# Designs tried in a protein design run: peptides against a protein of PDB entry 5D63. Part 18

Target 1, 292 residues: chain A of PDB entry 5D63
Amino acid sequence: SLRRGIYHIENAGVPSAIDLKDGSSSDGTPIVGWQFTPDTINWHQLWLAEPIPNVADTFTLCNLFSGTYMDLYNGSSEAGTAVNGWQGTAFTTNPHQLWTIKKSSDGTSYKIQNYGSKTFVDLVNGDSSDGAKIAGWTGTWDEGNPHQKWYFNRMSVSSAEAQAAIARNPHIHGTYRGYILDGEYLVLPNATFTQIWKDSGLPGSKWREQIYDCDDFAIAMKAAVGKWGADSWKANGFAIFCGVMLGVNKAGDAAHAYNFTLTKDHADIVFFEPQNGGYLNDIGYDSYMAFY

## One batch from the design tools (peptide; made by RFdiffusion4, then SolubleMPNN)

Design b1_p9_6_s3 (from b1_p9_6, 3 letters changed)
Fold by OpenDDE base, seed 3:
Structure b1_p9_6_s3 (fold): chain B 292 residues (1-292), chain A 9 residues (1-9)
Amino acid sequence: as target 1 above (292 residues)
Amino acid sequence: GAPKLAGAV
């Protein structure tokens, strides 16, 4: 079963992703196939999948950038019916915006079926061109047609997954207490995380004893990421991953405040020093407190 | 308890 989360949705046949054209929030904005760059944010190509309670394998798909939802025009069962962005809500009863998402016959890709029409999201003719038509099309769950098969690349983690990643790290103190602030987190590429750090003004900030030292730098980074999230995305129901830690050194006589994020595979954490923008596997401290 | 941040880097 597909988990709640943010996904980059890639065609199984060609290197094309499901893209909301121009990230526009206007009703009827085309959803199209578009090229993507691996390990980047791919702004208009991120979708929050929200599972519908008591309806098996059925979701709404909210475009992260526009805050609008994947919508089958008029809920029509005709092959070639447009799939567009349209205003909606996460737990709508509108069958035009309800999608049953299950594994295809190959066991790795998914098919996306409209709940009402029973047609499938189709990259028409498998066209790899930017702006290629995505439409509702007739099909079956067992067909092998790659035009209707999609890889769901998960770009977020749950709070439980983040908690598990922290627990696996060797630089956690025996007295550690973690505080979870949100339920689902978009995990940023390091390049984006670093750019937020640069834009925050922290690279030019002067360290000053107590009045602007390690805790101020770490909290300022957390605040900068939070503001970046609020300013960049119109969808709700997720946060941007950026943790704050307090740690103690091995001797137990010095403390530090710092940040952390998740590795690319989401299995581990990496420490971030907001005073110099460095990523480290070992920052020289064991964390006794985190919030994220 | 863990050491305080006063005087920390």
Scores: peptide ipSAE 0.100, ipTM 0.794, DockQ to the pose 0.302
Fold by OpenDDE base, seed 4:
Structure b1_p9_6_s3 (fold): chain B 292 residues (1-292), chain A 9 residues (1-9)
Amino acid sequence: as target 1 above (292 residues)
Amino acid sequence: GAPKLAGAV
């Protein structure tokens, strides 16, 4: 079963992603095929899949940027019915906004079926051009048509997955205590994480003994990421991943505060030094506390 | 006591 999370949804036939045109929050905004850049945010192309309780394999799909939901226009079963962004709620009963998402016959891609109409999300004619129509179209679960097959690339982690990544890291002290702040986290590319760091003013901040030292830098970075998240996305129900750690050195005579994020594959953490913007696999400290 | 936190200089 597809897990709750944020996904970049890419066509199985052509290098096109499901895009909310201009990221607009207006009702009836077209959802279209659009090109994407790997390992970037792809702002209008991120979708929060929220599973519907007691309805097998069925979700709402909220556009992260607009906060609107994928909607089959009038719930029509006619081939070529527009799929648009529309206002909604995560646990709506409106069948126009309910999508059954299951593996296709190839075992790698998914098909996206409207719960009410039983039609499938279709990249019309497999058109790879920017702005290509996405529509409801007749189909079956076992059909091999790539116009209706989609790769769901997970762009987020659950708190449990983040916890597991931390637990795998060798730079965790035996006294470690972790504190989870949220349930689901968008994981940023390092380039975006660095840009937030730059925009925060931290690169120009002066280290001062106790009054503005390692903990202030680390907390300021966390706050900057939090603000960036709030300012950038209209959807709710997720956070932006940025951890804070307190660590002790091997000698046990020095401590440091720093940040961390997740690697591209979400399997490991990487340390971030907010005093210089560096990413490190080993920051020289073993963490005894984290919150994220 | 716990080690005192210190930033990089």
Scores: peptide ipSAE 0.069, ipTM 0.798, DockQ to the pose 0.596
Fold by OpenDDE base, seed 5:
Structure b1_p9_6_s3 (fold): chain B 292 residues (1-292), chain A 9 residues (1-9)
Amino acid sequence: as target 1 above (292 residues)
Amino acid sequence: GAPKLAGAV
């Protein structure tokens, strides 16, 4: 069963992802196959899958960048019907925008069936070229056709998953208290996280005793990530992962404030020092408080 | 009580 989350959706046959052309928010914008760069944001290729209550395995797919939804044109069951971006809502009843997503027969990829038409999202002819047509096409759940099979690479974590990643980290103080701010978090590649840090001006900021010290740096980074998220994405219902921690050293005679993010596999946290932009597995402090 | 951040680096 597919979980709520943000996904990069990649064809099982060729190195092509489901892309909203030019990230346009215009109704009728083509959804196409497009190349992607692994371990990057892939701006126009992220989709928030929102499960529909009381409709088994059925979702809306919101393009993270445009805030528009995957839409089967006129809900037509004809093979070759265009799949486009279109305005919508997360819990719509419009069958043009409802997608039943279940595992294919290979047990690793998914098929994406339109709820109304019962046709499947198809990379037409398995074309790996940029701009290749994605359309509704006839099919069955048990067919092995890779044109209709998609890998769902999860790019986000739930608050519960983030909490679990923190809980298994060895640098957590016995008095630790975490405060969850959101429900679902886009996890950034370190390169993007670092770029936000650079663009914030923090690399040029001077440490000053109490007036602009560790807590100011850590909060400024959190604020920069929050603003970046708001300015970059039109979809709602998610946040950008960037945590703040307060920690104490082993001796108990020094404290520090710092950031943290999740590792690439989302299983662990990594500490980020906003005063120098470094990533560390051990920052020298045990966290007694976090918010994220 | 909780560790104090005042005077932190």
Scores: peptide ipSAE 0.100, ipTM 0.793, DockQ to the pose 0.263
Fold by OpenDDE base, seed 1:
Structure b1_p9_6_s3 (fold): chain B 292 residues (1-292), chain A 9 residues (1-9)
Amino acid sequence: as target 1 above (292 residues)
Amino acid sequence: GAPKLAGAV
């Protein structure tokens, strides 16, 4: 089953993603096919899938940028019915905004069926052009039509997945204690993470003994990421991944505070030094505490 | 206890 998370949703037939036009929060804003750039944020193309309790394989899809929800216009079962952004809530009972998402017949892609109409999200004619129509269309679960097949590229991790990534890292001290602050985390590309670091002013911040040293830098970075998240996205129910660690060196005579994020495949952590903006697989310390 | 925190030089 599809996990709760933030997804970039890409057509199985052509290099087009599900895009909320202009990221607009207006009711009735078209959802369209649009080109995307791999390994970037793709601002209008991120969707939070929230599973509906006690309804198998059924979700709402919240556009991360606009905070509006994928909506089948009037819940119509007619082929060609518009799919739009519309105001809603994560656990709505409105069948216009409820989507059953399950594996297609190929076992890799998904199909997105409207819960009420039983029609499927369709990239009409497989049109790869920017602004191509996405509509509800008749179909079946076993149909191989790539117009109705979508790859769900997961852009977030659960707290449990983050915890697992930390646990398998070789630079964790035996006394490690982790504190989980949120449930789901958007994982940023390093380029975005670095840009937030730059925009925070930390690159120009002066290290000063105790009064503005490693812990201040690490906490300031986390605060900057948090603020960036709040300012960038209208959806709720997720955080931006940025951890703080305290570590001790091998000799046990020095400690350091630093940040960490996840690798692109979400399987491992990478350390980030907020004093210089460096990414390291080994920062020279073993973490005895983290919060993220 | 843990040693004092040290900033990167």
Scores: peptide ipSAE 0.076, ipTM 0.804, DockQ to the pose 0.583

Design b1_p9_6_s4 (from b1_p9_6, 6 letters changed)
Fold by OpenDDE base, seed 1:
Structure b1_p9_6_s4 (fold): chain B 292 residues (1-292), chain A 9 residues (1-9)
Amino acid sequence: as target 1 above (292 residues)
Amino acid sequence: GPPKLSGPV
């Protein structure tokens, strides 16, 4: 079953993603096929899938940027019915905004069926052009039509997944205590994470003994990421991944505060030094505390 | 407990 999370949703037939046109929050904004750039944020193309309690394999899809929801216009079962962004809530009962998402017959892609109409999200004619129509269309779960098959590339991790990644890391002290702040985290590409760091002013910040040292840098980075998240996205129910760690060196005579994020595959953590913007697999300290 | 926090410049 599809997990709760943030997804980049790509057509199985052509290199096109599900895009909310112009990221607009207006009701009736077209959802269209659009090209994407791998390993980037793809701002208008991220969707928070929220599972509906007690309704198997059924979700709302919230556009991360606009905070609006994928909506089948008037819930119509007619082939070619527009799929748009529309105001809503994560746990709505409106069948226009409820989507049953299950594996296709190929076992790798998903199909997205409107709960009410039983039609499927379709990239009309498999058109790979920017702005191509996405519509509700008749179909079946077992047919092989790539116009209705979508890869769900997960762009977020749960707190449990983050915890597991930390637990696998060799640079964790035996006294480690982790504190989870949120439930789901958008994992940023390093380029974006670095840009937030640059924009925070930290590269120009002067290290000063006690008054602005390692802990201040690490907390300032986390605060900058938090603010970036709040300023960038209108959807709720997720955070931006940026951890703070306190670690002790092997000799046990020095402690450092630093940041960490997740690797591209979400399986491991990578340390980030906010004093110089460096990414390290080994920062020279074993973490005894983290919050993220 | 751990030592006081100090980081490299």
Scores: peptide ipSAE 0.058, ipTM 0.823, DockQ to the pose 0.550
Fold by OpenDDE base, seed 2:
Structure b1_p9_6_s4 (fold): chain B 292 residues (1-292), chain A 9 residues (1-9)
Amino acid sequence: as target 1 above (292 residues)
Amino acid sequence: GPPKLSGPV
């Protein structure tokens, strides 16, 4: 089954993603097909899928940017019914905002069925143009029509997945203790992570003995990412991934504080030096503590 | 405990 998480949802037939028009939080804002740029944030095209307890394969889809939910207009089963953003809650009982999401017959893409109407989210005519209509449309689970097939590109990790990535890294000390702060984390592209670092003022900050040294830089980076998250997204129930580590060198006579994030495939961590903005596979320290 | 945190390396 589909896991709880943040997804970029891409049509299986054309290079178009499910987009909340202008990221507007107004009720009735059209959800449309729109072009996207790989390995970028795609601001209006991220959706938090929240599984409904005791309802198999059924979710709400919250737009990360607007904090509104995918909604089938009037819950109508008529082909061509608009799909819009609308105010809601993660665990609503409103069938207009409940979506059964399961694998299509191809075993890779998903179909998105409205729980009430039993119609499917459809990129009308497979139109690849920006602003193309997305609507509820008649269909079946077994049909191969690419207008109703969607790839769910997972943009987040659970705390358990992050913990597993850390555990696989060779630069973890035998005394390591990790502290998990949140449950689900949006993983940023390095370009976005670097931009937050630049905008924080850290590139212009000067190292000063004890008063502003490695720990201050590492904590300031985490604070900057946290603030960026709060200022950028209206949805709740997730955090932005940015870890802090304390590490000891091989000689055991020096320690350092630094950051880390996840690799593109979410399988590994990469170290980030907040004093210079560098990404490293080996920072020269073995971590004995992390929080993220 | 671990050694004291240090500056850039």
Scores: peptide ipSAE 0.054, ipTM 0.800, DockQ to the pose 0.576
Fold by OpenDDE base, seed 5:
Structure b1_p9_6_s4 (fold): chain B 292 residues (1-292), chain A 9 residues (1-9)
Amino acid sequence: as target 1 above (292 residues)
Amino acid sequence: GPPKLSGPV
């Protein structure tokens, strides 16, 4: 079963992702196939899948950038019916915006069926060109047609998954307490995380005893990421992953405040030093407190 | 309690 989360949705046949054209929030904005760059943010191609309570394997798909929802035009069962962005809500009853998402016959990719029409999201003719039509099309769950098969690349973690990643890290103090602030977190590529750090002005900030020291740097980074999230995305119901830690050294005579994020595979954390923008597997401190 | 927070690393 597909979990709640943010996904990059890639065609199983060609290197094309489900893209909301220009990231526009206008009703009726075409959803199209578009090229993507692996390990990047892919702004218009991120979708929050929200599971519908008591409706098996059924979701709304909210475009992260626009805050609009994947919508089958007029809910029509006709092959070639446009799939567009349209205003909606996460728990809508509108069958035009309800999508049953289950594994395809290959066991790796998913098919996306409109709940009402029973047609499938189809990359028309498997066209790999930018702007290629995505439409509702007739099909079955067992067909091998790659035009209707999609990989769901998970771009987010739940708070529980983040907690588990922290718990696996060897640089956690025995007294550690973690405080979870949100439920679902978009995990940024390091390049994006670094860019936020650069844009925050922190690279030009000077360490000053107590008045602007490690805690100020770490909190400023957290604030910068929070603001970046709010300014960048119109969808709700998720946060941007950026943790703050307080740690103590092995000798127990010094403490430090720093940031952390998740590795690409979401299995581990990596420490981030906001005073220099460095990523480290060992920052020289064991965390006794985190919030994220 | 923990020691005071340190400077740059």
Scores: peptide ipSAE 0.058, ipTM 0.806, DockQ to the pose 0.644
Fold by OpenDDE base, seed 3:
Structure b1_p9_6_s4 (fold): chain B 292 residues (1-292), chain A 9 residues (1-9)
Amino acid sequence: as target 1 above (292 residues)
Amino acid sequence: GPPKLSGPV
């Protein structure tokens, strides 16, 4: 079954993703096919899938940027019915905004069925052009039409997955205590993480004994990422991944404060030094405390 | 407890 999370949703037939036009929060904003760039944020193309309690395989899909929800216009079962962004709530009872999402017959892609109409989200004619129509269309779960098959590429991790990634890292001290602050985290590409670091002013910040040293840099980075998240996205119910660690060196005679994020595959952590913007697999310290 | 935090890397 599909897990709660943030997804980039890509057509199985052509290199097109489900895009909310201009990221607009207006009711009735078209959802369209649009090209995407791998390993980037793809701002208007991220969707938070929230599972509906006690309704098997059924979700709302909230556009991360606009905070609006995927909506089948008037819940119509007619082929070619528009799919739009519309105001809503994560646990709505409105069948126009409820989507049953299950594996297709190929076992890799998903199909997205409207709960009420039983029609499927369809990239009309498999059109790969920017702005191509996405509509509700008749179909079945077992048919092989790639116009109705979608890859759900997960762009977030749960707190449990983040905890597991930390736990398998070799640079964790035996006394480690972790503190989880949120439930679901958007994982940023390093390029975006670095840009936030640059925009924070940290590259120009001067190290000063105790008054602005390693802990200040690490906390300032986390604060910058938090503010970036708040300013960038209108959806709620997730955070941006940026951890703070305290670590002790191998000799046990020095400690350091630093940041960390997740690798592209979300399986491991990578350390980030906010004093110079470097990414390291080994920062020279074993973490005894983290919060994220 | 752990040592005091060190200077820059």
Scores: peptide ipSAE 0.057, ipTM 0.803, DockQ to the pose 0.584

Design b1_p9_7_s1 (from b1_p9_7, 5 letters changed)
Fold by OpenDDE base, seed 1:
Structure b1_p9_7_s1 (fold): chain B 292 residues (1-292), chain A 9 residues (1-9)
Amino acid sequence: as target 1 above (292 residues)
Amino acid sequence: GSLAERLMP
């Protein structure tokens, strides 16, 4: 079963992703195929999949940027029916915005079926050009047509997954206590994380005893990421991953406050020093407390 | 000291 999360949705046949045109929040904005850059934030191409309680394999798909939802126009079962962004809610009962998402016959890609019409999200003609039409189209779960097969590249982690990544890290103190602030986290590429750090003014900030020390740097980075998230995305129900840790050195006679994020594969954490913008696998401290 | 120093084990 597809997990709740944020996905970059890529066609199985051509290098095209599901894109909300111009990231517009207007009702009826076309959803189209568009090129993407791997390992970057593709702003108009991120979708929050929210599972519908008590309805098997069925989700709403909220565009992260616009806060609008994938919508089959008039719920029509006609081949070629437009798929658009439209205002909605995560747990709507509107079948125009309910999508059954299950593995295709190849076992790796997914098909996206409208709950009401039973038609499938289709990259029309497999067109790889920017702005190519995405529409509802007749199909079956067993067909191998790549026009209707999509890879769901997970761009987020649950709090449980983050917790598990922390638990696997060797630089965690035996007294560790973690405090989880949210349920789902968009994980940023390091380049984006670094850019937020730069834009925060922290690179120009001076360490000062007590008045602006390691605690302040780590909290300031957390705040900067939070504000970036709030200013960048209109969807709700997720946060941007940026943790704060308190750690003690091996000798037990010094402590430090620092940040951490997740590796590209989401399996591990990497430490971030907000005083210099460095990423480290070993920051020289074992964490005894974190909040994220 | 920092909060980290005050709370360390």
Scores: peptide ipSAE 0.366, ipTM 0.935, DockQ to the pose 0.929
Fold by OpenDDE base, seed 2:
Structure b1_p9_7_s1 (fold): chain B 292 residues (1-292), chain A 9 residues (1-9)
Amino acid sequence: as target 1 above (292 residues)
Amino acid sequence: GSLAERLMP
C-alpha cells in the first residue's frame, strides 16, 4: 500500500507530472499535465498523500505549494470531468476529494480512483504539452491504459526512516541520542540545500571564539531551512529535513557541531559543514547527539 | 566553549 508522504506524480506514458496550475489556492484551479525537471523542486507538482483511517488505500492529496486538495468537480462520473484544486482538510469525508490509490496491473505504477465516482485520474489523450487536461475518466483497475497510470516518486521520509538511515551510518557514536522534531520530512536536493545555505548569509560569516562558533553555524543552517520551509509551502503536516549533530573525533579529545541531510535514495545520510558548505561522507567525527 | 565540547562523552 502507498505510504503517507510527499510525492511527485508522473505519468507512465509521457514525461508529464500532475501540476496545480500556477500553484494557485483558488477553488477550481485546474490540475494539469506539465513538464518537470528531475532532481529539482517542481514547486507546483508536489502532493502530500494523507491516508484515511479505516478506509483501505484511500487518501487525500494536498498540493504542497497551495495547501489545496485534489478535487473531482461535483464528484461527477462523466468522462472528462475536471480535476481541480479546492479547499479542504486532510481527513475530509467529501468523496470529491477522496482518492483510492493502488498499484496498476504493471506492478510499478499506480492508478488514482475517485472514491465516490469510481472514475480514474486521466491525462487526456496522453497529451504531453504543458497545461494538458487532467480529468476523471472511466476505467478499470486491471487495464493497461498509460493515460491512467502514474508513478509516485516519494520526495519525503518519515521520522522512522530518517532514524533508520542514521542508525546504519558508520559515523555514529555508541552513546548516540537522537531527538526527532517532526513526523514527515521533505528531502531537498543538494542544490536547493546549498542555495538556502547561501541565502542565509552563512558563507560570509566568520568563525569567532565562543560568540559564533560551530554550534552557531549548525543551528543557523537549521533555522534557515526551517524558515525557508515555512515561507515556501502552504501545506501543513510536514517539515524540511535538516539535522544538527554533535560529534566527537576518534581520539575523543575534540568535538564539533555540524549538519546533515539524506542522500537521494533516502537510504543514508550525508554530512554538511555549514562553515564552508561542503558535503562529506565522513566529517571526521562520530555523532553522539542529533536533533532533526 | 561550544555545546559540542561540553557534552562530548
Scores: peptide ipSAE 0.375, ipTM 0.937, DockQ to the pose 0.913
Fold by OpenDDE base, seed 5:
Structure b1_p9_7_s1 (fold): chain B 292 residues (1-292), chain A 9 residues (1-9)
Amino acid sequence: as target 1 above (292 residues)
Amino acid sequence: GSLAERLMP
C-alpha cells in the first residue's frame, strides 16, 4: 500500500513527470507531462498523497507548490478527459479528486485510477514532450500500457523514518532524547539546503560569545528552513526536514549545537555545521538531544 | 555558555 507522503511521479515509459503547469493555483490548470532533473526539487512536480480513511488505496493528490488537487474534469469517464489542478481539501468526498493508487502488473510502478470514473491517469500517447497531455483514459489494473504506469518516488519521510535514521547513526549519545515536531518531512537536496543557508545570512554571521553562539546558528538555520518552506509551498500537512542537535564530545568536556538533515536515500543522517555550511558524517560530537 | 554546554550529560 502506498504510504502517505510527498512523491515525484514519473512515467514508467518515458522520462516525464506529472507536472502542474506553471505551478498555477487556478482552477482548471492543466496537469501535463514534463521533463525533470534528478536530485532536484522539481517544484511543480511534487504531490502530497493523503490516504482517505476507510477507503482502501485511495488518496487525494495535492500539488505541493500550488496547494491545489489533482482533479478529473467533471469526473467524466470519457477517454481524453482533462486532468487539472483544482481547489480542494485533503479529505474531500469529491470523487473527481479521489484517486485509487495501486501497484501495476509489473510490481514496481503504480496506476492511478479515478475513484468515480474508474479511468486511469494516462500520459496520452506516451508523449515525452514538455506539456504533453495527461488525461483520464480507459484501462484495467492488469494492463501493461506504460502510458498509465507511474513510479512514485518518495521525496519525504515520516517522523518514524527520520527517527529510525537517527537511531542508526553512530554519533548518538546514550542519553539521546529526540523531539519530533511534525509528521511528514520533505527532504531537501543538499544544494537547496545550502542555498537556504546562504540566503539566511548565516555565512556572513560571526560567532560571538553568548550573543550569537552555536545555539543561535543552529536555531537560525532551522528557522530559515521553516520560513523557506512556508514561503515556497502552498500545501499544508508537511514540514521541511531540518534538525537541531545538541551534542557532547568524546571527552565529555565540550558541547556544540548544530544541524542535521537526511541523506539522499533517507536511510541516514548527515550533520550540517551552520557556522560554515559544511556537511559532515562526523561532526565530532555525539547528540544527546535533537528536535526536528 | 551555550544551551548545549548547560545541558550536556
Scores: peptide ipSAE 0.378, ipTM 0.938, DockQ to the pose 0.944
Fold by OpenDDE base, seed 3:
Structure b1_p9_7_s1 (fold): chain B 292 residues (1-292), chain A 9 residues (1-9)
Amino acid sequence: as target 1 above (292 residues)
Amino acid sequence: GSLAERLMP
């Protein structure tokens, strides 16, 4: 079954993603097919899937940027019915905004069925052009039509997944204590993470004894990412991944504060030095404390 | 000493 998380939803037939046009929060904003760039944020194309308790395989889909929800216009079962962004809530009972999402017959892609109408989200004619119509359309779960098949590329991790990634890392001290701040985390590409670092002013900051040392740099980076998240996205129920670690060196006679994020595949952590913007697999310290 | 130094095991 599909896990709660943030997804980039890509058509199985053509290089097109489900896009909320202009990221607009207005009711009735068209959801359309649009090109995307791998390993980038794709701002208008991220969707938080929230599972509905006690309703099998059924979700709301909240656009991360606009904070609005995928909505089948009037819940109509007519082929060609518009799919739009519309105001809503994560646990709504409105069948226009409830989507049953299950694996297609190919075992890799998903189909997205409206709970009420039983029609499927369809990239009309498989049109790969920007702004192509996405609509509700008649179909079946076992059809092979790529117009109705979607890859769900997971862009987030749960706190449990983050914990697991940390636990697998060889640079964790035996006394390690982690403090989880949130439940679901958008994982940023390094390029975006670096840009936030640059925009924070940290590259121009100078290490100063006590007054602005390693812990100040690490906390400042965490704060910068948090603020970036708050300023960039209207959806709630997730955070941006950026951790702070305290670590001790192998000799046990020196300590450091630094940041960390997750690798592209979300399986491992990578350390980030906020004093110089470097990414390292080994920062020379074993973490005994983290919060993220 | 930083916070890291004060809290290290």
Scores: peptide ipSAE 0.374, ipTM 0.937, DockQ to the pose 0.924

